Peptides against a protein of PDB entry 3V4O. Designs and how they scored, part 140

Target 1, 234 residues: chain A of PDB entry 3V4O
Amino acid sequence: DQPLAKDKVALLIGNMNYREHPKLKAPLVDVYELTNLLRQLDFKVVSLLDLTEYEMRNAVDEFLLLLDKGVYGLLYYAGHGYENFGNSFMVPVDAPNPYRSENCLCVQNILKLMQEKETGLNVFLLDMCRKRNDYDDTIPILDALKVTANIVFGYATCQGAEAFEIQHSGLANGIFMKFLKDRLLEDKKITVLLDEVAEDMGKCHLTKGKQALEIRSSLSEKRALTDPIQGTEY

## One batch from the design tools (peptide; made by RFdiffusion4, then SolubleMPNN)

Design b2_p22_1_s3 (from b2_p22_1, 8 letters changed)
Fold by OpenDDE base, seed 5:
Structure b2_p22_1_s3 (fold): chain B 234 residues (1-234), chain A 22 residues (1-22)
Amino acid sequence: as target 1 above (234 residues)
Amino acid sequence: MELQSYSPLLGKEYEEYLKKLE
């Protein structure tokens, strides 16, 4: 008796070439690697790079259109970000400096919309910093979330901390993806999988005391990214 | 190996960053 996904859909966003913020490098490689892995898991993957606010919102809208009852939805973001009052904000490449929450995309808002689709699983992999934006004290008023018990957050770093990429020889990899990619194909409950990634990351001497994976979940079923799609041979 | 933070540089910090690029 194995859980089944109606479908599996992923949106991967990697922002690097910011107009008013330092440029990044790792999202290019990380998005590429994650795309290949998720496709091996039969995810329908849309991978996009360097999105403006308008483009990001459109991408999310299109992503939501692919979601439906029982669908596994995965959102991966690599780029600049921040967290205010427990809300995670993804920063578009055309965000001003300084930026406000209105210039960014709130992950929790996306989660709310995913819940409305009655998804079977909502996974957020956020490879971004979680430091507070001191230039904006606006408290977003978000709609209350439903009790769906199918939510998993994988934060590349802990609250108030930073996420990093490793740069060498012109190539860069995010710390999070460096360890995530080694476990992603394992047939394990997603929270268990991420817990193992957390342990692996904890062994990295480069980011010890600087970056640590945080898992926030409400998952009452043994859902895995390897779960087969209903109606398909497995 | 070098670490690059994903933390945005805002305000004065960003201005200083721009100066370094000049």
Scores: peptide ipSAE 0.338, ipTM 0.825, DockQ to the pose 0.804
Fold by OpenDDE base, seed 3:
Structure b2_p22_1_s3 (fold): chain B 234 residues (1-234), chain A 22 residues (1-22)
Amino acid sequence: as target 1 above (234 residues)
Amino acid sequence: MELQSYSPLLGKEYEEYLKKLE
């Protein structure tokens, strides 16, 4: 009765050196640390930094090619982002100021494409802000999602709120990753794991009332990042 | 310790940010 993954694939993107937006520091360290953790979980990990729009779209396309029926897919993004009408947008480093949705990558569109691959689990860890872009009122028309009951969103912050990194002595770490890394290797249902991360994060005095983890999921099975790959059970 | 927002400052907010860096 133990859930099994056909394979486990992760795409990690960290954008820091923006051309027309404030530069960030934490994504470099956060992507590195998450890469090491996911590899311990037998994920095949592709980690990329400072991607242009063109490069991000190509990275997503290549990521999708690695997905197939029963595969666990995980997308992590750290960088600038926004949310309009329930849709999450990742901002490439070459995005203009101000930007529009056509300049960015919509996470829900990626989810739609992942569903077409009949993946076993779709996990999105979005370490970005979720404030509305007031410069673009365009309502995106997206294809209806299938009912797959295998979707988990871990938002670093609440709807309409901001995500932060800790700056000290020239070093920076994202608040989300600070707490996620301590529990990521635990053998627990992914939603339970994230719930515990949320509680840990809630005890942080620095972000009290400013940033809180939000979990949005439709997961009908007890799937964990620690689930073994078919034929390779330990 | 200080917190840096991941907010992509836009328009006037971005211009104000740039002025503060000067």
Scores: peptide ipSAE 0.344, ipTM 0.826, DockQ to the pose 0.848
Fold by OpenDDE base, seed 1:
Order: sequence, then C-alpha cells, then structure tokens
Structure b2_p22_1_s3 (fold): chain B 234 residues (1-234), chain A 22 residues (1-22)
Amino acid sequence: as target 1 above (234 residues)
Amino acid sequence: MELQSYSPLLGKEYEEYLKKLE
C-alpha cells in the first residue's frame, strides 16, 4: 500500500554571490549537504550555484522536462527572496537593486507548470526571506492552480519574516538546513517529517521570535521522500 | 557566532550597507 514514485527528480539552487545585494555563505554548504541526502533517497539531483536570471529560468525549464506523470519533483532554493501577495520570488544573482518581480522567478508559476506535468508530488523547500518588496507594487496575475492535492511547501520562515544563516568558525549553514538534514532520510510522510523539523527548529534559542518553519500543504496521500521508485525492489 | 539575514537590502538601505563596507 506504499505509494510509488514513477521517478524522483530534484533541482537545487543556491545563490550567494549577488552583484547588487549582500553576499551569502550558507547556500553553498546547504546545497551540497542536501544533494548528498537526496541522492541517498534515489533522487536524480541537479545542483546549481549562483545563477543569473537567464540561467535560473533555463534550469527550471530543464527540470520541468524531467517531470512527468507520477514523478516526484522537489525544488530547493537558498538565497535572497521575497514574497508579494502570497507569491514567492527567488532572486537571481544578477538582479538589479532594486529589483522587480519581472527580474525574479515566481515559485507559484513553477508549481503551475509542474501541475501540468501531472507529477505525483511537488515539494518546495524555500530557504529565503519572505518579506515584502516595497519597491514593486505590481500585483502579479497568476493562473489558477489545479486541485492536485500533492503540494508541500516548506518555508524556512514565516510570512513577512526573515530567514537566517549561522556563521561560526568560518562555516555557515542555513538554520533551516541545519535541522532539515537530521530528519530528511526518515521514512515518514513529508508533512510529518517537516513538522518534526519545525519542532526541532523551534527549540533553537538563536531564532526564537525571529524565524520559524512554516508548512503549507494540500497533500492528501501518505507520500514520503523515501517512497520507492516504480519497477525497483527494496 | 552570528546570524546573517537572507533579506536583501534595497535602495537607501543598500547604499548604507555599501558605505559600511568601505
């Protein structure tokens, strides 16, 4: 009765070396660690760092080509970001200052395209800030999403809040990844897994009142990242 | 140990940030 994935594909993007925004450090390590973990879960993983707008859009296009009916798709992003009107925007490294939504990639647009592929599971892990960009008052008009009941968002922080990285002894890790990596391999429904991550993160004294994991899901099946791929024996 | 925000700095805030780096 265990759900099966036709395939499992992940796109990981970490942006750090911004041209006109503060540089980050943690995405490098976080992408690397997540890559290794997802590969242990038999995901086909494409990991990219410091992408321009053009490169990001191309990466997403290529990622979508790997998706099909029943495929598990996972998108991870670490970097600068913002949220306007409930839409999450990933900021490319060559984004201007200030930037507008047209300079960035809208996650919800990607989700829509994933739905068109009839994926079995859509997981978004967004390690970015969710503060509003006041320099862009444009209200994006997005097409209505389908009711697929297979969507899971793991936001590193709450709406309108910031996400942080911890810098210690020359090393930097995102707070989200710090706790996610400890649970990611567990054979549990993805929402349950993330809930446990949220609890672990909530115990961190460094981010109390500053950053908290938010889970947004319409997942109606017991889907896990550990679900086997069809045609394989475990 | 310190926390670094992923929040982008825009406009005047970014300009001030750059000045601090000098």
Scores: peptide ipSAE 0.353, ipTM 0.831, DockQ to the pose 0.806
Fold by OpenDDE base, seed 2:
Structure b2_p22_1_s3 (fold): chain B 234 residues (1-234), chain A 22 residues (1-22)
Amino acid sequence: as target 1 above (234 residues)
Amino acid sequence: MELQSYSPLLGKEYEEYLKKLE
């Protein structure tokens, strides 16, 4: 009865050293910590830092090549981001100021491509802001998503809101990762897991009224990050 | 302890940010 993954692949991107935007600190640590956790979950993890637009697109392309039918795909992004008309955009370190959607990577486009691979699970963990880009009011025209019922979005913050990192004594961690890391290894449906993370995060006085985890999912099966890989015994 | 936003600063906002760093 337990769902099985054909394979588990994750792409982690942490952008910090922006050329035309404020520099961040937490993505370095967050990517590192998440990498270690996902590897414990038997994910094949590719972790990259400070990617240009070109590099990000290439990384996504390579990531997609590793996806296939039944494969669990996880994309984590920590860095500057925005959301326009329900579309999430990851900002490369070389993005211009101001930027447009064409300068950034649209998560929903990646999702579409993942669906074409007939993945078993598509998880997006987006540690970025979701404020609208007022400098570009164009509506992206995206192809309609397929009904795959295997999609989970974990937004570090709610729509129109900001995500934050905590900086203290030279150490910085994203608020999202601070709480996610404590539960990521739990053998629970991914949406349930994220819901618990949301509750934990909600208890943080620093971000009350400023940042709240949002879960958006279409997941009809009890898929967990702990699901074993088909043909393997642990 | 300080919070830093992941929100991109654009245009004049970014310029103001840069001025503060000077």
Scores: peptide ipSAE 0.343, ipTM 0.829, DockQ to the pose 0.823

Design b2_p22_1_s4 (from b2_p22_1, 11 letters changed)
Fold by OpenDDE base, seed 2:
Structure b2_p22_1_s4 (fold): chain B 234 residues (1-234), chain A 22 residues (1-22)
Amino acid sequence: as target 1 above (234 residues)
Amino acid sequence: MKLQSYSPLLGKELEEYLKKLK
């Protein structure tokens, strides 16, 4: 039978107007597009742009307060970022140059906190660079994750690679969102959906060899973003 | 040093490709 969500909550963060780093353009439109799509999927969506470290941490905290047993939680981030030793770090707009892990938000730490809420599904969509930060050689000590088998990571790019945007009509879209938006409403297991997005990206001559979606998941149930919320079944 | 740089791609070509996928 199709799984049910207790509720569906999403936090979308798009950082573009960095103080000490190159400014981006895509997050604005990407957050907007994803917001509209997730709302169509009956997600309660909080969308925020250009967050400082303090604001990002607060946003995450508030997001976590909305999570509970069986709730689907989705975190989307578009902006500067890096990956060190398998840990993803989201860079606030007020991060120094260079930034270190203490200036950033670790996604895996957020995941741990989401697990503590006994969520039904944890989805992370990370549209950021995944290059190693050479200015941060520290190995973060992270708490061990629980075995919840309800985790999905969608990385806009592969490890060590960059993300790209498309300039069109004065606006810019991230490559990841450009492909994701065409499939996000499909009633499919989230990993299957993302896999199809990955194939779409791979078939495009513009992105082939330049940007590839990476899916990392531990999802033992057929959970989809289209799963109905308990009490609202038809 | 830039840890991330969004490289622009040609929008029209991508749009056309996406239309074909539908």
Scores: peptide ipSAE 0.089, ipTM 0.464, DockQ to the pose 0.080; fails the geometry check
Fold by OpenDDE base, seed 4:
Structure b2_p22_1_s4 (fold): chain B 234 residues (1-234), chain A 22 residues (1-22)
Amino acid sequence: as target 1 above (234 residues)
Amino acid sequence: MKLQSYSPLLGKELEEYLKKLK
């Protein structure tokens, strides 16, 4: 009765050196830390930094090619972003100022494509802004999603809020990753794990009232990032 | 237009807090 993954694949994107927008620092360390953790969990991890729109789209396409029935797919993004009408948009480093949806990658579109692959689990960890982009007045029309009950969104911040970083010894680490990394290896249902991370963030006086983790999930099975890969010895 | 901000927080203080959680 132990849930099994056919395989586990993760795409990690950290955008920092924006051409037309403020540069960021945290994504570098965050992607690095998460890469190491996910590899310990036997994920096949592709980690990329400072991707243009073209490169991001290609990376997502390649990521999707690795997905199949029963595969665990995890997408992590750290960088600029926005949320319009409940849709999350990841901003490439070469995005214009101001940027619009046509310049960005819609996470929900990626989810749709993942569903078509009949994945066993779809996890999105989004360390990005969720504020409304007033310069983008387009209303995204997305195809209806399937009812797969295997979706988990972990937002580094609540809707409309900002994310923060910790500067220590010359390094900048995002708040979300700082709390996530302490629990990511735990053998728990992914939603339970993220809930505990949320509690940790909420108890911290430094982040209280400033940044809160938001979990959006439809997960009917006890799926964990620690789930063994089918056919492997453990 | 500022759509994202990563405001720095005191790293040492947060690290100490995280240690207490363990």
Scores: peptide ipSAE 0.135, ipTM 0.513, DockQ to the pose 0.080; fails the geometry check
Fold by OpenDDE base, seed 1:
Structure b2_p22_1_s4 (fold): chain B 234 residues (1-234), chain A 22 residues (1-22)
Amino acid sequence: as target 1 above (234 residues)
Amino acid sequence: MKLQSYSPLLGKELEEYLKKLK
């Protein structure tokens, strides 16, 4: 049977113009391209650029209000980030140098809140560096997650590694988005789709040895981004 | 659906925008 989504909502955040950290270029193009693709998949998409901590928290809060039972939720982030003790932190543009967890948004906390909404699918696409932040000695205490079997993480890079961008014709794309955009519209289970993206990245001489996609999933159903929304004809 | 560029929306503006998507 074809899985159905009650609705499909995506929040895309691209942070580039950091105040105290190196500026990025790829998030602009990546957010734009992903927005267009997700619209073709009938996602309701909110795309925001260069958010402060306050703005990011507000965006996430409002995004969560759009989630409900059976809704597909997708969070995309492109920008600076770090990973400590298995927790991913998105860095706002106004984060200090060095930044700490209290200055950033923890993805796993967002996941917990999404689980409380009983979403049908939770997809996180994180295009950020995953290096450990040695300046943050805080050990996060997170609430226990539910076993919802509907979670997919697509990390643009492997643990402890950096994410890169490829500049072409004056535009810069993240390596992750370069390959993701070619397959995102395919009617395949999201984990299968991402696995194929990973293979594409691995075959590219520009990416080999530099950046590898990591997929972390507990998805037990054949859910795809192309799944139709309930009440609609396809 | 919106691509926000140049400057982010204020919290209140964002809230109003997202409410329209419901």
Scores: peptide ipSAE 0.034, ipTM 0.437, DockQ to the pose 0.023
Fold by OpenDDE base, seed 3:
Structure b2_p22_1_s4 (fold): chain B 234 residues (1-234), chain A 22 residues (1-22)
Amino acid sequence: as target 1 above (234 residues)
Amino acid sequence: MKLQSYSPLLGKELEEYLKKLK
């Protein structure tokens, strides 16, 4: 049987104009294009740019309020970030230099909160670097995750590596979005879709050996971003 | 489906926007 979503909600965050860190360009275009695609998939999309720590935390809180049993939740982030001990940290635009975990938002904490909402699907698309932050020696002790088997992580780059944007005079996509946007509307299990994106990236001479998509998932059902919303007729 | 117009939101506009979604 075709899986159904009770609703579909996405939070997209693109941070570019950092106060104490190098400014980025691609998140603007990436958020724009992803917004349009997800809306075509009947997602309720909140797209925010250049968020402070306070604003990011508020955005996540409000996003969580939109989640409920059976709802598909998607979080996209483009900006500076790091990964320590398997935990991904999104860096707000007002983060100090150097930034630490207390200045950032932990994605795995958000996942834990999403699980409490009994969501139907949790998708994280993280377009950020995943290098270790040596200035952050905090070892986060996170609460144990529930066994929900509805989790998908799409990392724009592999662990310990960097994510890149295309350097042009004009606005251009980051490498991840360049390939993701070509397949996002396909009616396929989300893990299969991302796997194909990974293959596309691997075939491109621009990205081969430089940036590789990593997929981490525990998804026991054939859930797709194209899944219809319950109560609607297609 | 058709491409939609896009208006980026700032953090200060989040509350108002989210209220409209509900």
Scores: peptide ipSAE 0.029, ipTM 0.429, DockQ to the pose 0.024

Design b2_p22_2_s1 (from b2_p22_2, 10 letters changed)
Fold by OpenDDE base, seed 2:
Structure b2_p22_2_s1 (fold): chain B 234 residues (1-234), chain A 22 residues (1-22)
Amino acid sequence: as target 1 above (234 residues)
Amino acid sequence: EEEEERRRREEEAARDSLLQAR
């Protein structure tokens, strides 16, 4: 009873060179390494760096066009972000300072659109901060989500906390990717895989008490990133 | 106790210096 994916599609976004916010470094490496891993898992991967709001929205739109019934969709984001009232916002490189929700992409809105595509699995790996943006008190009016039981959020950090990267002169991963990359190819239910990553991250003294992986899932099937694609022989 | 607290603060400061928040 091996679950099958109709297809597997991933959009990876790494934002580093912000115009009005501190520049980051690790998203480059994070996206690169994750791209290679996901391709090994037979994902069709679109990887993009330093996207403006317009470009991010377009990328998401194009990503959604690749989704269909039974398709596994994975969105990875590394960059600045925030969380207000349970809604996750990805910050484009051209976002103003301070930014508001209207300047950012709401992950939950993307999820809603993915649900409309009747995807087989929706995975969000959000390698960004989840602190409240005090400059935006707007509560987004979101459409109600369907009960699809195929949603997995891997947050690089816990609610109200920050996600970090190491300030390294050379190439280095963010904290989340540092541990994720070591397990991503494992043939395990995605939530189990992420739980193991969480434990590994928890052993990191550098971020102990500062960053912890959070998994939020509504996944009723044993779906893994390693699940084979229908009609393919491996 | 005060010494332990100082040590903890120093360690935290050291960690913070190595980390950049996203």
Scores: peptide ipSAE 0.483, ipTM 0.824, DockQ to the pose 0.873; fails the geometry check
Fold by OpenDDE base, seed 4:
Structure b2_p22_2_s1 (fold): chain B 234 residues (1-234), chain A 22 residues (1-22)
Amino acid sequence: as target 1 above (234 residues)
Amino acid sequence: EEEEERRRREEEAARDSLLQAR
């Protein structure tokens, strides 16, 4: 049987104009391109740029309100970030320098909340660095995740490494989106799709040895971003 | 070996100039 989504909802965040950190450029392009692609896949997409901590938290809250049993949820983030003890932190544009976990949004906390909604699929595309933040020694105690077997992480880079964007005077993507966008519309299991993206990105000499896509999943069903929405004709 | 190391450093520097870490 063809897997079906009750609905498909995506939140895309691109942070570029940081107040106390280096400015970025590519998240603008990355978010716009991904928005267009996901809309072609019948996602309801909310795309936001340059969010403060307050705005990011509100955006996530609103996103969660759109989730329900069987709904496909996708979160994409492009901006500064870090990873401490396996926890991914998205950095708002108004984060202090240095930033700490209390200033940032923890992705795993969002996942926990998504699980409570009994979603059909949870996809996280994290286009940020995963380096340890030495200025943050907090060890967060997170609630144990449920065994839902519907989680997919697409990390733009491997643990402890950086994610990059091209320094270009014109429009350019981040490295991850450069390759992701070419395959996103393919009717394939999301983990298979990301694996192919990983291979494509691996051929990029510019980031060889510096950035590599990492897939982390427990997806037990053949679910794809192309899966039709219940009640729709196809 | 010294030349190879120099080449590697130059390549890395070139990459760094073209990339912005997030």
Scores: peptide ipSAE 0.486, ipTM 0.825, DockQ to the pose 0.828; fails the geometry check
Fold by OpenDDE base, seed 5:
Structure b2_p22_2_s1 (fold): chain B 234 residues (1-234), chain A 22 residues (1-22)
Amino acid sequence: as target 1 above (234 residues)
Amino acid sequence: EEEEERRRREEEAARDSLLQAR
C-alpha cells in the first residue's frame, strides 16, 4: 500500500484555431475540465491551447524534463490528428494543408523518450481522429520500444475512424471528454476506468457506429491516476 | 425497404449535422 508514484505530471494540449484547417471549439472546454480534475488528483498540470509546431515541440520537451524514474506521465491531446501505419500524429495549428509527418508530432516518438526516463506509468489520451492521411506516405523510422509494461493508450476513437465534438454555439465537450470527466476521479486501475468510459460512450446514440473508445495497454500492474505520490500524506 | 433506407439516411444526416470531426 505504499505510494507508487514518484510524481505525477500531465501535459494537456488543445488545438482549435487552425490556420489552414477547420476550426474546432470543444478542446477549450475539454482541456479546462481535465485540468481541474487532474489537479484534484495532485497532478502537476501544464495546459496549453493553440500551439504551433515549434510551441508543441517545446512543450513536449519541457514535459519530458519533468519526467523521471517512477513518475507518472500523462499526455492529453485534443485537436486534429491522423494515424499512419500505427503511428499517431498530432497536428499543430500552423500546419500546412495538406499536412505531413514532418509538420506534426509523432506520439510514439514521445513514448520512446518517456521510456528513456524510466517513468512509472505512461498514459496517452488522444482525442483526435485516427484516419489515414492519404497525402503522407512517409513511413517513420522509429527506434524499438522497450518492454516496460506501463503504457496505456486511450484513443477517443477506433482505428481508421474519426473523433467528434458536438456542434454547438456555446461551450460543450468533445464526445470523449464528456464521458471521461465523469469517471476520471475514480480509484480504479486506469485501464478499468477507461473500459467503463468506453461503455458509457457506447450508450451515446449520437455517435453509435461513428466513434468508439479504444484502449491499448501493456500495463501489467495495478496503477491508477489516484495513486498517491511518494512522500505525501495519505 | 426503400422507406427504411430513406429514414436511415435522414437519421445519419441529422447526426452528421450535429457533429464536427477532429
Scores: peptide ipSAE 0.484, ipTM 0.817, DockQ to the pose 0.848; fails the geometry check
Fold by OpenDDE base, seed 1:
Structure b2_p22_2_s1 (fold): chain B 234 residues (1-234), chain A 22 residues (1-22)
Amino acid sequence: as target 1 above (234 residues)
Amino acid sequence: EEEEERRRREEEAARDSLLQAR
């Protein structure tokens, strides 16, 4: 049977104008380009820039309201971030310096909530650093995740490593989006697609030894971003 | 060896100047 999505919904967040942290440049372009691509794939896309903690939490809540049984959900984040004990944290633009987990959004918590919606596919594209935040001594206690076998993480970088954006006089992408955008429209299983992106990124001399894509997947079915929406004809 | 190390450091510095960590 051809895999079908009940609907396809994406939330894209790009944070760059931080108050207490170095400003970024590429998230603007990254979110813009990804928005256009996902819309071509018939995703309902909500794209937001420079969100405060309050705004980010609200955006996630609204995103979750759009999810339901069989819906494909995609979350993309470009900005500052960190990873502690396997948990990924997205940093809002109004986060203090130093920031702690209480100031940030935990991706794994979002995943838990997505699982409760019985989604058909959960894709996380995290275009942020994964370094340990030594100023955050909180050990998160997460509830047990359900076994849904429909989760895909595309990390822009390896555990404990940094994700980068290119410094140009003009507009430029982050490293991850630079390669992702070239393959995103391909009709392939999402994990296969990301694997190809990883290979492309691996050939980049600029980030060799500094940044590499990591794929984490429990996806047990052939699911693609190109999968048609149920009830629609193409 | 010292010259090679210097060259390597210069190349790394040049690369770093082209990247910003998120």
Scores: peptide ipSAE 0.478, ipTM 0.813, DockQ to the pose 0.845; fails the geometry check

